# Designs tried in a protein design run: peptides against a protein of PDB entry 5GWM. Part 32

Target 1, 52 residues: chain A of PDB entry 5GWM
Amino acid sequence: DSAISKEDEERYQKLVTENEQLQRLITQKEEKIRVLRQRLVERGDAKGTELN

## One batch from the design tools (peptide; made by RFdiffusion4, then SolubleMPNN)

Design b2_p19_3_s4
Fold by OpenDDE base, seed 2:
Structure b2_p19_3_s4 (fold): chain B 52 residues (1-52), chain A 19 residues (1-19)
Amino acid sequence: as target 1 above (52 residues)
Amino acid sequence: DLEEYKQLLEEIEELRKKL
């Protein structure tokens, strides 16, 4: 019976925690992208091609 | 705003490579 070692469980838990942190960072950046995209659309509608 | 938008897209791509 391949019981997972304590060291393997601790390594796995570190990877899970890191992946959850990375996913939260992605979600935060995607929300900022959503806000910036909306501002670019609103500015494009108001001023034509001024996207900077 | 467009440059910040492009930078955030690149940062997401780099984060996705670590998953």
Scores: peptide ipSAE 0.177, ipTM 0.788, DockQ to the pose 0.563
Fold by OpenDDE base, seed 4:
Structure b2_p19_3_s4 (fold): chain B 52 residues (1-52), chain A 19 residues (1-19)
Amino acid sequence: as target 1 above (52 residues)
Amino acid sequence: DLEEYKQLLEEIEELRKKL
């Protein structure tokens, strides 16, 4: 039985934590994008209305 | 601001490459 070393567990937990942090950052930026896009539309910015 | 919007899109793409 190859038991996972403490070092391998620590490496895994770092990757899990990093993944969760990246997911939170993406969500925050996506919300900011939604708000900015809406403001561009409301201002009649033609380039803003074409944005995804 | 349109430039801020474009920058945030690029930053999301960079973050997705790390997942």
Scores: peptide ipSAE 0.184, ipTM 0.788, DockQ to the pose 0.694; fails the geometry check
Fold by OpenDDE base, seed 1:
Structure b2_p19_3_s4 (fold): chain B 52 residues (1-52), chain A 19 residues (1-19)
Amino acid sequence: as target 1 above (52 residues)
Amino acid sequence: DLEEYKQLLEEIEELRKKL
């Protein structure tokens, strides 16, 4: 049985850690997007065609 | 604003390319 080398385990753990960090950043940005999208809708309803 | 919204969308697309 080819046991996973220590080097392969270290490579795997780096990818897992990076993936978790990237997913947290995505979640944070998605929440900010949700808030901004709602504000754009509310401003569009209140001020007509104002996009900024 | 709309520019911040578009920037955040692009940043998410870039992050997803690294997954």
Scores: peptide ipSAE 0.182, ipTM 0.789, DockQ to the pose 0.562
Fold by OpenDDE base, seed 5:
Structure b2_p19_3_s4 (fold): chain B 52 residues (1-52), chain A 19 residues (1-19)
Amino acid sequence: as target 1 above (52 residues)
Amino acid sequence: DLEEYKQLLEEIEELRKKL
């Protein structure tokens, strides 16, 4: 028998799923940032602007 | 554009606070 209740396991799995979803959103935004940064450089819109 | 870029950076910071 597990010492972890079904309720505690369900709470944990919700947090894991949420974290995975948040990480996917971060990855998608980071890719979009990479594309936008490249476009800004190509256009010269980033001239004199520090981009992080 | 640059404003969209800045907004996406801020959104990532807010998402990282939830991890």
Scores: peptide ipSAE 0.189, ipTM 0.791, DockQ to the pose 0.716; fails the geometry check

Design b2_p19_4_s1 (from b2_p19_4, 11 letters changed)
Fold by OpenDDE base, seed 3:
Structure b2_p19_4_s1 (fold): chain B 52 residues (1-52), chain A 19 residues (1-19)
Amino acid sequence: as target 1 above (52 residues)
Amino acid sequence: SRKEKEEEVVRQRVLQELE
């Protein structure tokens, strides 16, 4: 049995839930960054091909 | 709201994992 108070357990559970929500948001932002980086590479490559 | 329902499902899952 956990020796922590009910109030401390409820606080911890809220933090765990918030952390999971924030991790999902981080993953979404990382995917958006990946897509933007790929578009920058493709535009850079297109400019490189225009110089050839 | 739909968002609140989705958040509640996540809360219930976390609560079950901590029991």
Scores: peptide ipSAE 0.100, ipTM 0.644, DockQ to the pose 0.025
Fold by OpenDDE base, seed 5:
Structure b2_p19_4_s1 (fold): chain B 52 residues (1-52), chain A 19 residues (1-19)
Amino acid sequence: as target 1 above (52 residues)
Amino acid sequence: SRKEKEEEVVRQRVLQELE
């Protein structure tokens, strides 16, 4: 339906695949950040209980 | 894996709809 060239379509497909790979990497980094934040909270709670 | 094959079929369908 689009008047794009075959070369432009092949480039677009590569970009779609790359974007999916980058999104997976972002999700992995976000999960790592979540785990690190949770560990900081747990350490804060442990220090709060030691001070009381 | 079976899951990876199912995901690949979905990706190929999306790419065909974008052509």
Scores: peptide ipSAE 0.087, ipTM 0.626, DockQ to the pose 0.021
Fold by OpenDDE base, seed 1:
Structure b2_p19_4_s1 (fold): chain B 52 residues (1-52), chain A 19 residues (1-19)
Amino acid sequence: as target 1 above (52 residues)
Amino acid sequence: SRKEKEEEVVRQRVLQELE
């Protein structure tokens, strides 16, 4: 039923696994960016509150 | 970790469903 070679399937599985790992890393970086943006807002608000 | 092992089992199931 598989029209692809064993070598092509093994390459595909490696790419799927790598893609999943990269997607997890992207999600972690996106969360880090969110946290950094929030800290910048909080620092801006704190400075604004100190100036007011 | 136990969590990493559970995640690996899930990945292996997904790969088997793609075969």
Scores: peptide ipSAE 0.086, ipTM 0.622, DockQ to the pose 0.024
Fold by OpenDDE base, seed 2:
Structure b2_p19_4_s1 (fold): chain B 52 residues (1-52), chain A 19 residues (1-19)
Amino acid sequence: as target 1 above (52 residues)
Amino acid sequence: SRKEKEEEVVRQRVLQELE
């Protein structure tokens, strides 16, 4: 029932696959940012405890 | 190539989710 050609469907599927790959990359970068922020907090807390 | 086969498996999975 879809008026979409096979070629248009194959193009759309490539875009969906690329979007999923980009979304995974975003998630990996966000997790790396979270870990880096946590390490900064831990280092800040360690300096605070040495000064007190 | 191995990479092309892995990409094709991902495409086939996306196809099944859109059906």
Scores: peptide ipSAE 0.107, ipTM 0.650, DockQ to the pose 0.022

Design b2_p19_4_s2 (from b2_p19_4, 10 letters changed)
Fold by OpenDDE base, seed 3:
Structure b2_p19_4_s2 (fold): chain B 52 residues (1-52), chain A 19 residues (1-19)
Amino acid sequence: as target 1 above (52 residues)
Amino acid sequence: SRKEKEEEVVRQEVLKELE
């Protein structure tokens, strides 16, 4: 039975924690991108209405 | 543990650099 060493388990848990932190950061940046894209669409629509 | 706290500080610093 290839029991991973205690050191390998500690390294794995570090990577799991880091991954969770990075995933939270990705989600925050994705939401910011969504809001910025929406603002660009609204500004584009405003220009489109000025041309009509 | 003290080691876990020190490691968490380093992780939070790395995350700040990625902001």
Scores: peptide ipSAE 0.049, ipTM 0.636, DockQ to the pose 0.029
Fold by OpenDDE base, seed 2:
Structure b2_p19_4_s2 (fold): chain B 52 residues (1-52), chain A 19 residues (1-19)
Amino acid sequence: as target 1 above (52 residues)
Amino acid sequence: SRKEKEEEVVRQEVLKELE
């Protein structure tokens, strides 16, 4: 069994931590997009009710 | 450690550029 070096394990742990940070950022951006889309729908519905 | 703090600074800089 090829054991990885301590340096390779440290590099792997860095990539894992970075991936977790980027995933949190993606989730935050996705929530922002969701809120913006909802506001666009609500504004469209408001314009439709004013025309009736 | 000093190295861990420097690495965290780099991660925070990358995240800030993606904001």
Scores: peptide ipSAE 0.043, ipTM 0.626, DockQ to the pose 0.030
Fold by OpenDDE base, seed 1:
Structure b2_p19_4_s2 (fold): chain B 52 residues (1-52), chain A 19 residues (1-19)
Amino acid sequence: as target 1 above (52 residues)
Amino acid sequence: SRKEKEEEVVRQEVLKELE
């Protein structure tokens, strides 16, 4: 049976860890964007009144 | 208006996060 080398496993784990770190960063930015967009909506719902 | 300026600030913040 084919087994991966220790070096291949270590490389894989580095990529997994990097992916998890990048995913956390993406999630943080997406949440910030969500909050900012929500604030735009809340301010824009008052555009149902022609008062800018 | 003050409100329009505050909305523009939020738009610029959204654009900055999309960079």
Scores: peptide ipSAE 0.030, ipTM 0.582, DockQ to the pose 0.124
Fold by OpenDDE base, seed 4:
Structure b2_p19_4_s2 (fold): chain B 52 residues (1-52), chain A 19 residues (1-19)
Amino acid sequence: as target 1 above (52 residues)
Amino acid sequence: SRKEKEEEVVRQEVLKELE
Protein backbone atom coordinates (compact mmCIF):
# COMPACT_ATOMS: atom_id res chain seq x y z
CA ASP B 1 0.00 0.00 0.00
CA SER B 2 2.39 2.72 1.21
CA ALA B 3 5.23 2.00 -1.19
CA ILE B 4 7.86 4.76 -1.12
CA SER B 5 8.28 6.71 -4.34
CA LYS B 6 11.29 6.05 -6.58
CA GLU B 7 12.53 9.56 -5.71
CA ASP B 8 12.36 8.78 -1.97
CA GLU B 9 14.25 5.50 -2.52
CA GLU B 10 16.96 7.33 -4.50
CA ARG B 11 17.29 9.95 -1.71
CA TYR B 12 17.53 7.19 0.89
CA GLN B 13 20.22 5.31 -1.08
CA LYS B 14 22.29 8.52 -1.40
CA LEU B 15 22.16 9.00 2.39
CA VAL B 16 23.13 5.34 2.98
CA THR B 17 26.11 5.68 0.60
CA GLU B 18 27.21 8.97 2.22
CA ASN B 19 26.94 7.41 5.70
CA GLU B 20 29.11 4.46 4.60
CA GLN B 21 31.73 6.84 3.15
CA LEU B 22 31.78 8.95 6.34
CA GLN B 23 32.09 5.81 8.49
CA ARG B 24 35.12 4.66 6.44
CA LEU B 25 36.73 8.10 6.88
CA ILE B 26 36.10 8.01 10.67
CA THR B 27 37.65 4.52 10.92
CA GLN B 28 40.74 5.64 8.96
CA LYS B 29 41.26 8.69 11.22
CA GLU B 30 40.73 6.63 14.39
CA GLU B 31 43.35 4.10 13.25
CA LYS B 32 45.83 6.89 12.42
CA ILE B 33 45.28 8.45 15.88
CA ARG B 34 45.75 5.01 17.50
CA VAL B 35 49.09 4.44 15.70
CA LEU B 36 50.44 7.92 16.53
CA ARG B 37 49.41 7.59 20.21
CA GLN B 38 51.09 4.16 20.36
CA ARG B 39 54.34 5.70 19.02
CA LEU B 40 54.19 8.38 21.74
CA VAL B 41 53.74 5.68 24.42
CA GLU B 42 56.65 3.62 23.04
CA ARG B 43 58.92 6.70 22.99
CA GLY B 44 57.77 7.72 26.49
CA ASP B 45 58.62 4.23 27.80
CA ALA B 46 62.01 4.38 26.02
CA LYS B 47 62.64 7.83 27.57
CA GLY B 48 62.70 6.10 30.95
CA THR B 49 65.99 4.56 29.76
CA GLU B 50 67.35 7.34 27.49
CA LEU B 51 66.44 11.04 27.24
CA ASN B 52 68.67 11.66 24.21
CA SER A 1 67.69 15.29 22.28
CA ARG A 2 67.04 13.66 18.88
CA LYS A 3 64.40 11.31 20.40
CA GLU A 4 62.62 14.22 22.13
CA LYS A 5 62.51 16.10 18.82
CA GLU A 6 61.01 13.07 17.05
CA GLU A 7 58.46 12.59 19.89
CA GLU A 8 57.45 16.25 19.52
CA VAL A 9 56.85 15.69 15.78
CA VAL A 10 54.54 12.72 16.57
CA ARG A 11 52.75 14.80 19.25
CA GLN A 12 52.09 17.56 16.72
CA GLU A 13 50.76 15.00 14.21
CA VAL A 14 48.30 13.62 16.86
CA LEU A 15 47.11 17.16 17.66
CA LYS A 16 46.60 17.87 13.94
CA GLU A 17 44.45 14.72 13.49
CA LEU A 18 42.29 15.73 16.50
CA GLU A 19 41.43 19.07 14.83
Scores: peptide ipSAE 0.031, ipTM 0.592, DockQ to the pose 0.102

Design b2_p19_5_s1
Fold by OpenDDE base, seed 2:
Structure b2_p19_5_s1 (fold): chain B 52 residues (1-52), chain A 19 residues (1-19)
Amino acid sequence: as target 1 above (52 residues)
Amino acid sequence: KDKELLEELRKLREELKKL
């Protein structure tokens, strides 16, 4: 039975934690993109396409 | 104002490509 070594488990848990952190950063940036797009739409609707 | 928002959107997309 090739039991995963404690060292391999600790390496795996670091990768899991890093991936979870990266996923949180992706979600935060995607939400910020959504908010900025919505602000562009709201401003475009209010000012008739003034690219300032 | 829209140019600044477009530039911020561009920066965020470039940051996503580096993750």
Scores: peptide ipSAE 0.146, ipTM 0.765, DockQ to the pose 0.214
Fold by OpenDDE base, seed 5:
Structure b2_p19_5_s1 (fold): chain B 52 residues (1-52), chain A 19 residues (1-19)
Amino acid sequence: as target 1 above (52 residues)
Amino acid sequence: KDKELLEELRKLREELKKL
């Protein structure tokens, strides 16, 4: 079994940290999308189809 | 108001594609 080099372990840890940061950004944007979609539904229910 | 919400939705979707 080829032991993972110190350099490969450092590269792996950087990718893990980057993926965690990207996942936080995705979650924040998805939540904002959810809220905006809900506001569009609530407005569509309150006013027939005026794209103002 | 609905145009602004749709534009913000579009913007957020384009930002997600760039991640």
Scores: peptide ipSAE 0.147, ipTM 0.766, DockQ to the pose 0.229
Fold by OpenDDE base, seed 3:
Structure b2_p19_5_s1 (fold): chain B 52 residues (1-52), chain A 19 residues (1-19)
Amino acid sequence: as target 1 above (52 residues)
Amino acid sequence: KDKELLEELRKLREELKKL
């Protein structure tokens, strides 16, 4: 019976934790992208292409 | 101001590619 070694379980748990941290960072950056896109739409709809 | 927002969007997209 190939029981997962304690070392393999610890490696797996590190990858799970890292993936959860990366997913939080992705979500934060995607939300920031959403907010900035919305601000561009709101400014673009408000009269005149001033790319300032 | 729109140029700054576009550059910030570009930076955030490049950061996402490095994760």
Scores: peptide ipSAE 0.146, ipTM 0.765, DockQ to the pose 0.219; fails the geometry check
Fold by OpenDDE base, seed 1:
Structure b2_p19_5_s1 (fold): chain B 52 residues (1-52), chain A 19 residues (1-19)
Amino acid sequence: as target 1 above (52 residues)
Amino acid sequence: KDKELLEELRKLREELKKL
């Protein structure tokens, strides 16, 4: 059984770290999208709101 | 204000597509 090389382990750890960073960014942006969508709904339901 | 919210939503969607 060929042990994982140090280079392959370093490549794997880089991908894990990058994935975790990207997942945090996705979660933050998705939450911000949710909040902005809710604000648009609340404004659209209000009489006299202008699209500006 | 609604234009600003729509533009911010657009920016966030475009940023997500680039990740």
Scores: peptide ipSAE 0.150, ipTM 0.766, DockQ to the pose 0.211; fails the geometry check

Design b2_p19_5_s3
Fold by OpenDDE base, seed 4:
Structure b2_p19_5_s3 (fold): chain B 52 residues (1-52), chain A 19 residues (1-19)
Amino acid sequence: as target 1 above (52 residues)
Amino acid sequence: SEEELLRELRELREKLKSL
């Protein structure tokens, strides 16, 4: 039975933690992009209503 | 597996650079 060494488990946990951190950063950037796009639409709609 | 996690980490890093 190849018991995973303590060193291999610590290496794996570092990779898991880094992956979770990168996923959080991606989610934050995607939300920021969504908010900026929504503000651009609202400004376009405001100009469209001013031109009407 | 460790190899699968390393692949996912590389994919996330490339996705982060594209945002």
Scores: peptide ipSAE 0.053, ipTM 0.632, DockQ to the pose 0.108
Fold by OpenDDE base, seed 5:
Structure b2_p19_5_s3 (fold): chain B 52 residues (1-52), chain A 19 residues (1-19)
Amino acid sequence: as target 1 above (52 residues)
Amino acid sequence: SEEELLRELRELREKLKSL
């Protein structure tokens, strides 16, 4: 069993941290998209009610 | 495994580009 070198462990931990950061960024962008879509619906509904 | 983690990182990067 080749003992994992300290360099290999540090590289692996960096990749784990990068994965977690990317997951957080995806979640933040998905939430931003949700909020923007909701604001567009609310603005569309407000314009529709004024025309009736 | 490292190979599994590298696959997940690639998938996350592609998902991030599509947003």
Scores: peptide ipSAE 0.053, ipTM 0.633, DockQ to the pose 0.105
Fold by OpenDDE base, seed 2:
Structure b2_p19_5_s3 (fold): chain B 52 residues (1-52), chain A 19 residues (1-19)
Amino acid sequence: as target 1 above (52 residues)
Amino acid sequence: SEEELLRELRELREKLKSL
């Protein structure tokens, strides 16, 4: 088994960290969209019905 | 694998653009 170089391990760890950050950002945006949709429903706004 | 991670990273970027 070819041992991974230290440089390749550091590159991999950066990609893992970036992936985790992107996943958190996606989750935050999805939650914000959910909250906005819920507020439209609560207001009885015609857009609330269209977003469902 | 690195290839799997790179694929996932690309998919996450595309998902982020679609939100």
Scores: peptide ipSAE 0.054, ipTM 0.634, DockQ to the pose 0.081
Fold by OpenDDE base, seed 3:
Structure b2_p19_5_s3 (fold): chain B 52 residues (1-52), chain A 19 residues (1-19)
Amino acid sequence: as target 1 above (52 residues)
Amino acid sequence: SEEELLRELRELREKLKSL
């Protein structure tokens, strides 16, 4: 039974931690993009209402 | 597996570059 070495487990846990950090960074950027897009829509809608 | 995790990390890095 090839038990995973302690070194391999530590390497795996580092990769898991890095994955979680990257996922958080992606989520933050996606939320920023969402907010910017929403602000552009609201500004477009505001200009549309000013023309009426 | 380690190979699956390495694949996911590569995919996440490429996704991050595309944002």
Scores: peptide ipSAE 0.056, ipTM 0.637, DockQ to the pose 0.108

Design b2_p19_5_s4
Fold by OpenDDE base, seed 2:
Structure b2_p19_5_s4 (fold): chain B 52 residues (1-52), chain A 19 residues (1-19)
Amino acid sequence: as target 1 above (52 residues)
Amino acid sequence: DDAELFRELQKLREELKKL
Protein backbone atom coordinates (compact mmCIF):
# COMPACT_ATOMS: atom_id res chain seq x y z
CA ASP B 1 0.00 0.00 0.00
CA SER B 2 1.57 3.28 -1.12
CA ALA B 3 1.06 5.40 2.00
CA ILE B 4 1.01 9.11 1.18
CA SER B 5 3.99 10.95 2.67
CA LYS B 6 3.46 13.47 5.49
CA GLU B 7 4.64 16.24 3.14
CA ASP B 8 2.11 15.20 0.46
CA GLU B 9 -0.69 15.14 3.08
CA GLU B 10 0.32 18.63 4.28
CA ARG B 11 0.29 19.87 0.66
CA TYR B 12 -3.14 18.30 0.11
CA GLN B 13 -4.57 19.89 3.29
CA LYS B 14 -3.20 23.29 2.22
CA LEU B 15 -4.98 22.97 -1.15
CA VAL B 16 -8.24 21.89 0.55
CA THR B 17 -8.10 24.88 2.94
CA GLU B 18 -7.28 27.29 0.10
CA ASN B 19 -10.13 25.88 -2.02
CA GLU B 20 -12.59 26.33 0.88
CA GLN B 21 -11.43 29.94 1.42
CA LEU B 22 -11.72 30.75 -2.30
CA GLN B 23 -15.18 29.14 -2.45
CA ARG B 24 -16.35 31.38 0.44
CA LEU B 25 -15.03 34.48 -1.35
CA ILE B 26 -16.72 33.41 -4.62
CA THR B 27 -20.04 32.85 -2.84
CA GLN B 28 -19.87 36.24 -1.08
CA LYS B 29 -19.07 38.14 -4.29
CA GLU B 30 -21.69 36.24 -6.33
CA GLU B 31 -24.35 37.10 -3.72
CA LYS B 32 -23.37 40.78 -3.85
CA ILE B 33 -23.46 40.67 -7.69
CA ARG B 34 -26.96 39.13 -7.53
CA VAL B 35 -28.19 41.89 -5.18
CA LEU B 36 -26.74 44.67 -7.35
CA ARG B 37 -28.18 43.12 -10.54
CA GLN B 38 -31.61 42.93 -8.87
CA ARG B 39 -31.39 46.63 -7.87
CA LEU B 40 -30.62 47.58 -11.49
CA VAL B 41 -33.61 45.51 -12.71
CA GLU B 42 -35.93 47.09 -10.10
CA ARG B 43 -34.87 50.56 -11.27
CA GLY B 44 -35.56 49.66 -14.93
CA ASP B 45 -31.89 50.38 -15.66
CA ALA B 46 -30.47 46.94 -16.47
CA LYS B 47 -27.59 48.57 -18.40
CA GLY B 48 -26.55 50.72 -15.40
CA THR B 49 -25.39 53.54 -17.70
CA GLU B 50 -27.86 56.18 -16.52
CA LEU B 51 -26.58 58.83 -14.11
CA ASN B 52 -28.92 58.74 -11.11
CA ASP A 1 -26.93 56.43 -8.69
CA ASP A 2 -27.47 53.58 -11.17
CA ALA A 3 -24.07 54.05 -12.81
CA GLU A 4 -22.44 53.61 -9.38
CA LEU A 5 -24.28 50.31 -8.86
CA PHE A 6 -23.13 49.17 -12.30
CA ARG A 7 -19.50 50.13 -11.54
CA GLU A 8 -19.63 48.24 -8.23
CA LEU A 9 -21.07 45.18 -10.01
CA GLN A 10 -18.35 45.31 -12.68
CA LYS A 11 -15.66 45.65 -9.97
CA LEU A 12 -16.96 42.53 -8.20
CA ARG A 13 -17.00 40.60 -11.50
CA GLU A 14 -13.39 41.55 -12.18
CA GLU A 15 -12.44 40.49 -8.64
CA LEU A 16 -14.08 37.08 -9.28
CA LYS A 17 -11.99 36.62 -12.45
CA LYS A 18 -8.83 37.01 -10.33
CA LEU A 19 -9.75 34.20 -7.90
Scores: peptide ipSAE 0.138, ipTM 0.756, DockQ to the pose 0.214; fails the geometry check
Fold by OpenDDE base, seed 4:
Structure b2_p19_5_s4 (fold): chain B 52 residues (1-52), chain A 19 residues (1-19)
Amino acid sequence: as target 1 above (52 residues)
Amino acid sequence: DDAELFRELQKLREELKKL
């Protein structure tokens, strides 16, 4: 019977936790990108070349 | 400052590519 060892389960849970952390970071950065893009649109400066 | 907003936008895009 291929019982998963305690060590294999701990390794798996570490990967799951890391994946969840990375997904949270992606979501946070994508939301910040959305907000910054909206501010550039509101200013009419899609190129971000204005110094103001 | 629109250039500052653009720089921050580009920084966040480059950080996403490295995740």
Scores: peptide ipSAE 0.136, ipTM 0.755, DockQ to the pose 0.200
Fold by OpenDDE base, seed 5:
Structure b2_p19_5_s4 (fold): chain B 52 residues (1-52), chain A 19 residues (1-19)
Amino acid sequence: as target 1 above (52 residues)
Amino acid sequence: DDAELFRELQKLREELKKL
């Protein structure tokens, strides 16, 4: 069994940190999507492409 | 502007697909 190198452990920790950052960005964008969907519903327009 | 809300919604959806 090849022991995990220090370099492989550092690479793994970078991926974990990146994944956590991406998950935060996903959550923020999903919340913004929820707010925008609610605004479209409140305006009553299923045809949001045509209305000024 | 409903068109602006729709454009922003689509932009955010496309950004999610790129993450």
Scores: peptide ipSAE 0.138, ipTM 0.755, DockQ to the pose 0.216
Fold by OpenDDE base, seed 3:
Structure b2_p19_5_s4 (fold): chain B 52 residues (1-52), chain A 19 residues (1-19)
Amino acid sequence: as target 1 above (52 residues)
Amino acid sequence: DDAELFRELQKLREELKKL
């Protein structure tokens, strides 16, 4: 019976928690990028408009 | 200003590459 060791389970849980934290951080930064890109479009910036 | 927005966008993109 391949029982996962306690050390392997603890390592896995650390990776899961880190992944969830990174995913939240990515979402926050992507939303900020979206807002800033939209502001460039609203300002009529040609580079901002091209990036959208 | 637009230059500030571009700097902030660039900063956020570089931060995303490090995640």
Scores: peptide ipSAE 0.133, ipTM 0.749, DockQ to the pose 0.227

Design b2_p19_6_s1
Fold by OpenDDE base, seed 4:
Structure b2_p19_6_s1 (fold): chain B 52 residues (1-52), chain A 19 residues (1-19)
Amino acid sequence: as target 1 above (52 residues)
Amino acid sequence: DLQRRLKQLEELEQRLKEE
């Protein structure tokens, strides 16, 4: 019987939680970058326009 | 890789703050 051990389940849940945390941080950075790029556009600063 | 992606976004954010 291929029952997942409690240790394997706990290891999996740690990886899931870490992945979700990283995804949230990425989303927060992407939003901040959007705001910074918009401010450069409003200032007429052409240098930031090509940064992706 | 999400850690690598996060690092790239942090580097971009810093460059945009220096402009």
Scores: peptide ipSAE 0.421, ipTM 0.870, DockQ to the pose 0.710
Fold by OpenDDE base, seed 3:
Structure b2_p19_6_s1 (fold): chain B 52 residues (1-52), chain A 19 residues (1-19)
Amino acid sequence: as target 1 above (52 residues)
Amino acid sequence: DLQRRLKQLEELEQRLKEE
């Protein structure tokens, strides 16, 4: 029976936690970008419409 | 890949704040 070491479990848990944190940060940045782009559109700033 | 995506979004967020 291949039992994973405690050190391998701790490494895996760190990677899972980091991945979840990165996903949350990405979602938060995407929302900020959405709000900033919307503000540029509302201001009539042509440069804000060129950024995807 | 997620770290690279986050970095790209951070760079885009900074550009949008400078406008």
Scores: peptide ipSAE 0.420, ipTM 0.870, DockQ to the pose 0.690
Fold by OpenDDE base, seed 2:
Parts: sequence; C-alpha cells; structure tokens
Structure b2_p19_6_s1 (fold): chain B 52 residues (1-52), chain A 19 residues (1-19)
Amino acid sequence: as target 1 above (52 residues)
Amino acid sequence: DLQRRLKQLEELEQRLKEE
C-alpha cells in the first residue's frame, strides 16, 4: 500500500488549483470576445464578423 | 493545453479591439 506522501498530495492540489484558474481565465476571455463581437455587429462592422 | 487555448483567446481579443 503505497500511501501518497503529503508532499505529493500538496503538489497535486496545486496543479488542480492552477487548472481551475486557467479555466476561469479562459471563460473570462471568451465572454470578453463575445461582448467585442456583439459591439462590432451593433456598429455594422462586417470585418468583425469574419474573425474566429 | 489550457495555456495554449488562453493565449489564442488573448490574441483574438486583441485583434477584435483593433477594429
């Protein structure tokens, strides 16, 4: 029974927390992109609709 | 890779701000 060391558990928990932070940042960027694209549509700027 | 995805979204956000 290889008990996971406390150090390995703390290292794993740091990686989980970092991945959750990255996912939150991605969601925040996706929302900003959505708002920017909507503003380009409202301005009638056809070029903004071609960006993906 | 989440870091690569975040970078791609940052580059897209900057392009959309220049329009």
Scores: peptide ipSAE 0.420, ipTM 0.870, DockQ to the pose 0.681
Fold by OpenDDE base, seed 1:
Structure b2_p19_6_s1 (fold): chain B 52 residues (1-52), chain A 19 residues (1-19)
Amino acid sequence: as target 1 above (52 residues)
Amino acid sequence: DLQRRLKQLEELEQRLKEE
C-alpha cells in the first residue's frame, strides 16, 4: 500500500508553499523592474536601455 | 531555481534604482 507518509506530505506542502511565495515575489519584482525601466526610457537615460 | 531568479531580479532592481 504505497500511501504517501505524513512526513513526505508535510515536506511536499512546504515545497509547494515556498514555490508559491517565490513566484509571487518574482512577479512583484518583475513588475517593479518594468516600471523602473519605463521611467528611465521616459527620462531618456541611455543607461537603463543596457539593462536586460 | 526560483530563488536564483529572485536574487537576479533583486540585483537588477537595485541597479535600476541607482540610475
Scores: peptide ipSAE 0.417, ipTM 0.869, DockQ to the pose 0.707

Design b2_p19_6_s2
Fold by OpenDDE base, seed 1:
Structure b2_p19_6_s2 (fold): chain B 52 residues (1-52), chain A 19 residues (1-19)
Amino acid sequence: as target 1 above (52 residues)
Amino acid sequence: SLQRLLQQLEELEQRLREE
């Protein structure tokens, strides 16, 4: 088993970091969608709830 | 895309296990 090349380790760390960033963005978007849906329910905006 | 990133990560991890 050859030692992990420095280049492969750098590629791995870049992908891990980018994955973590994308996961944070997904979580933020999911929370925003939840808040918007809740506001539509609270306002009784039937038109907004039917379109989503 | 997230899906493409996950696939690239899995492919790299697989190569690192085979070397």
Scores: peptide ipSAE 0.073, ipTM 0.648, DockQ to the pose 0.056
Fold by OpenDDE base, seed 5:
Formats: C-alpha cells, sequence, structure tokens
Structure b2_p19_6_s2 (fold): chain B 52 residues (1-52), chain A 19 residues (1-19)
C-alpha cells in the first residue's frame, strides 16, 4: 500500500487551497473589470467604448 | 504566481504516482 505520506498530502492540500483562492481572486477581478466596462458603456462614456 | 503553483501541483502529483 503506497500510503502517501501524510506530510505530502498536507502539502498537496495547501497548494490546492491556495490555487482555489488565487482562481477566486482572478474571477473577482475579471468580474469587476466587466462591471466597470459595462457602466462606462451605459453612461455613453467614450473611454468605455474605446476599451472594447 | 498561479502558473508556479500549478507547476508545483503537477510535480507533487508526479511524485505521488511514482511512489
Amino acid sequence: as target 1 above (52 residues)
Amino acid sequence: SLQRLLQQLEELEQRLREE
């Protein structure tokens, strides 16, 4: 039984958790950019239209 | 970086498969 070392499993789980946190942060930033761009378009702001 | 984290995960997964 190649029992994965508990230390290696804990190290893996920490990296998985950090990866998930970073992915959530990326998604939040992308959504914020989308919302800001949409608000500029809705306001008829020329800068909002040029960023598209 | 996310890329470095993914690489570290892949390296760990490889080591776990070789054991």
Scores: peptide ipSAE 0.072, ipTM 0.645, DockQ to the pose 0.056
Fold by OpenDDE base, seed 4:
Structure b2_p19_6_s2 (fold): chain B 52 residues (1-52), chain A 19 residues (1-19)
Amino acid sequence: as target 1 above (52 residues)
Amino acid sequence: SLQRLLQQLEELEQRLREE
């Protein structure tokens, strides 16, 4: 069994960390969009209603 | 993009399983 090189482990951890950061950013943006759309609907804004 | 990072992660995980 070949041991994983230190360079391959460092590359893996970098990709995992970056992926997790992007997933968190996507979730935050999706929640912000949801809240804004809901506020437009509650105001009776036609543009807000079309986005739902 | 997230899609590109996922692909790179899967490719690296595959290499680590074959070694």
Scores: peptide ipSAE 0.070, ipTM 0.644, DockQ to the pose 0.057
Fold by OpenDDE base, seed 2:
Structure b2_p19_6_s2 (fold): chain B 52 residues (1-52), chain A 19 residues (1-19)
Amino acid sequence: as target 1 above (52 residues)
Amino acid sequence: SLQRLLQQLEELEQRLREE
């Protein structure tokens, strides 16, 4: 049973934290896209309704 | 990229399980 080294735990926690930050950024961009699409629909913009 | 970080996490977790 090799105990997890302090260095390996610190590396793991750093990657977890960075991954959580990137996930939040993705969610923020997805929400921004959703809001922009909704505004185009509300304006009756045909280009907004064609966006996938 | 997020995908690269996920891969690095999986590789680290795998090493920790093999120790």
Scores: peptide ipSAE 0.070, ipTM 0.643, DockQ to the pose 0.057

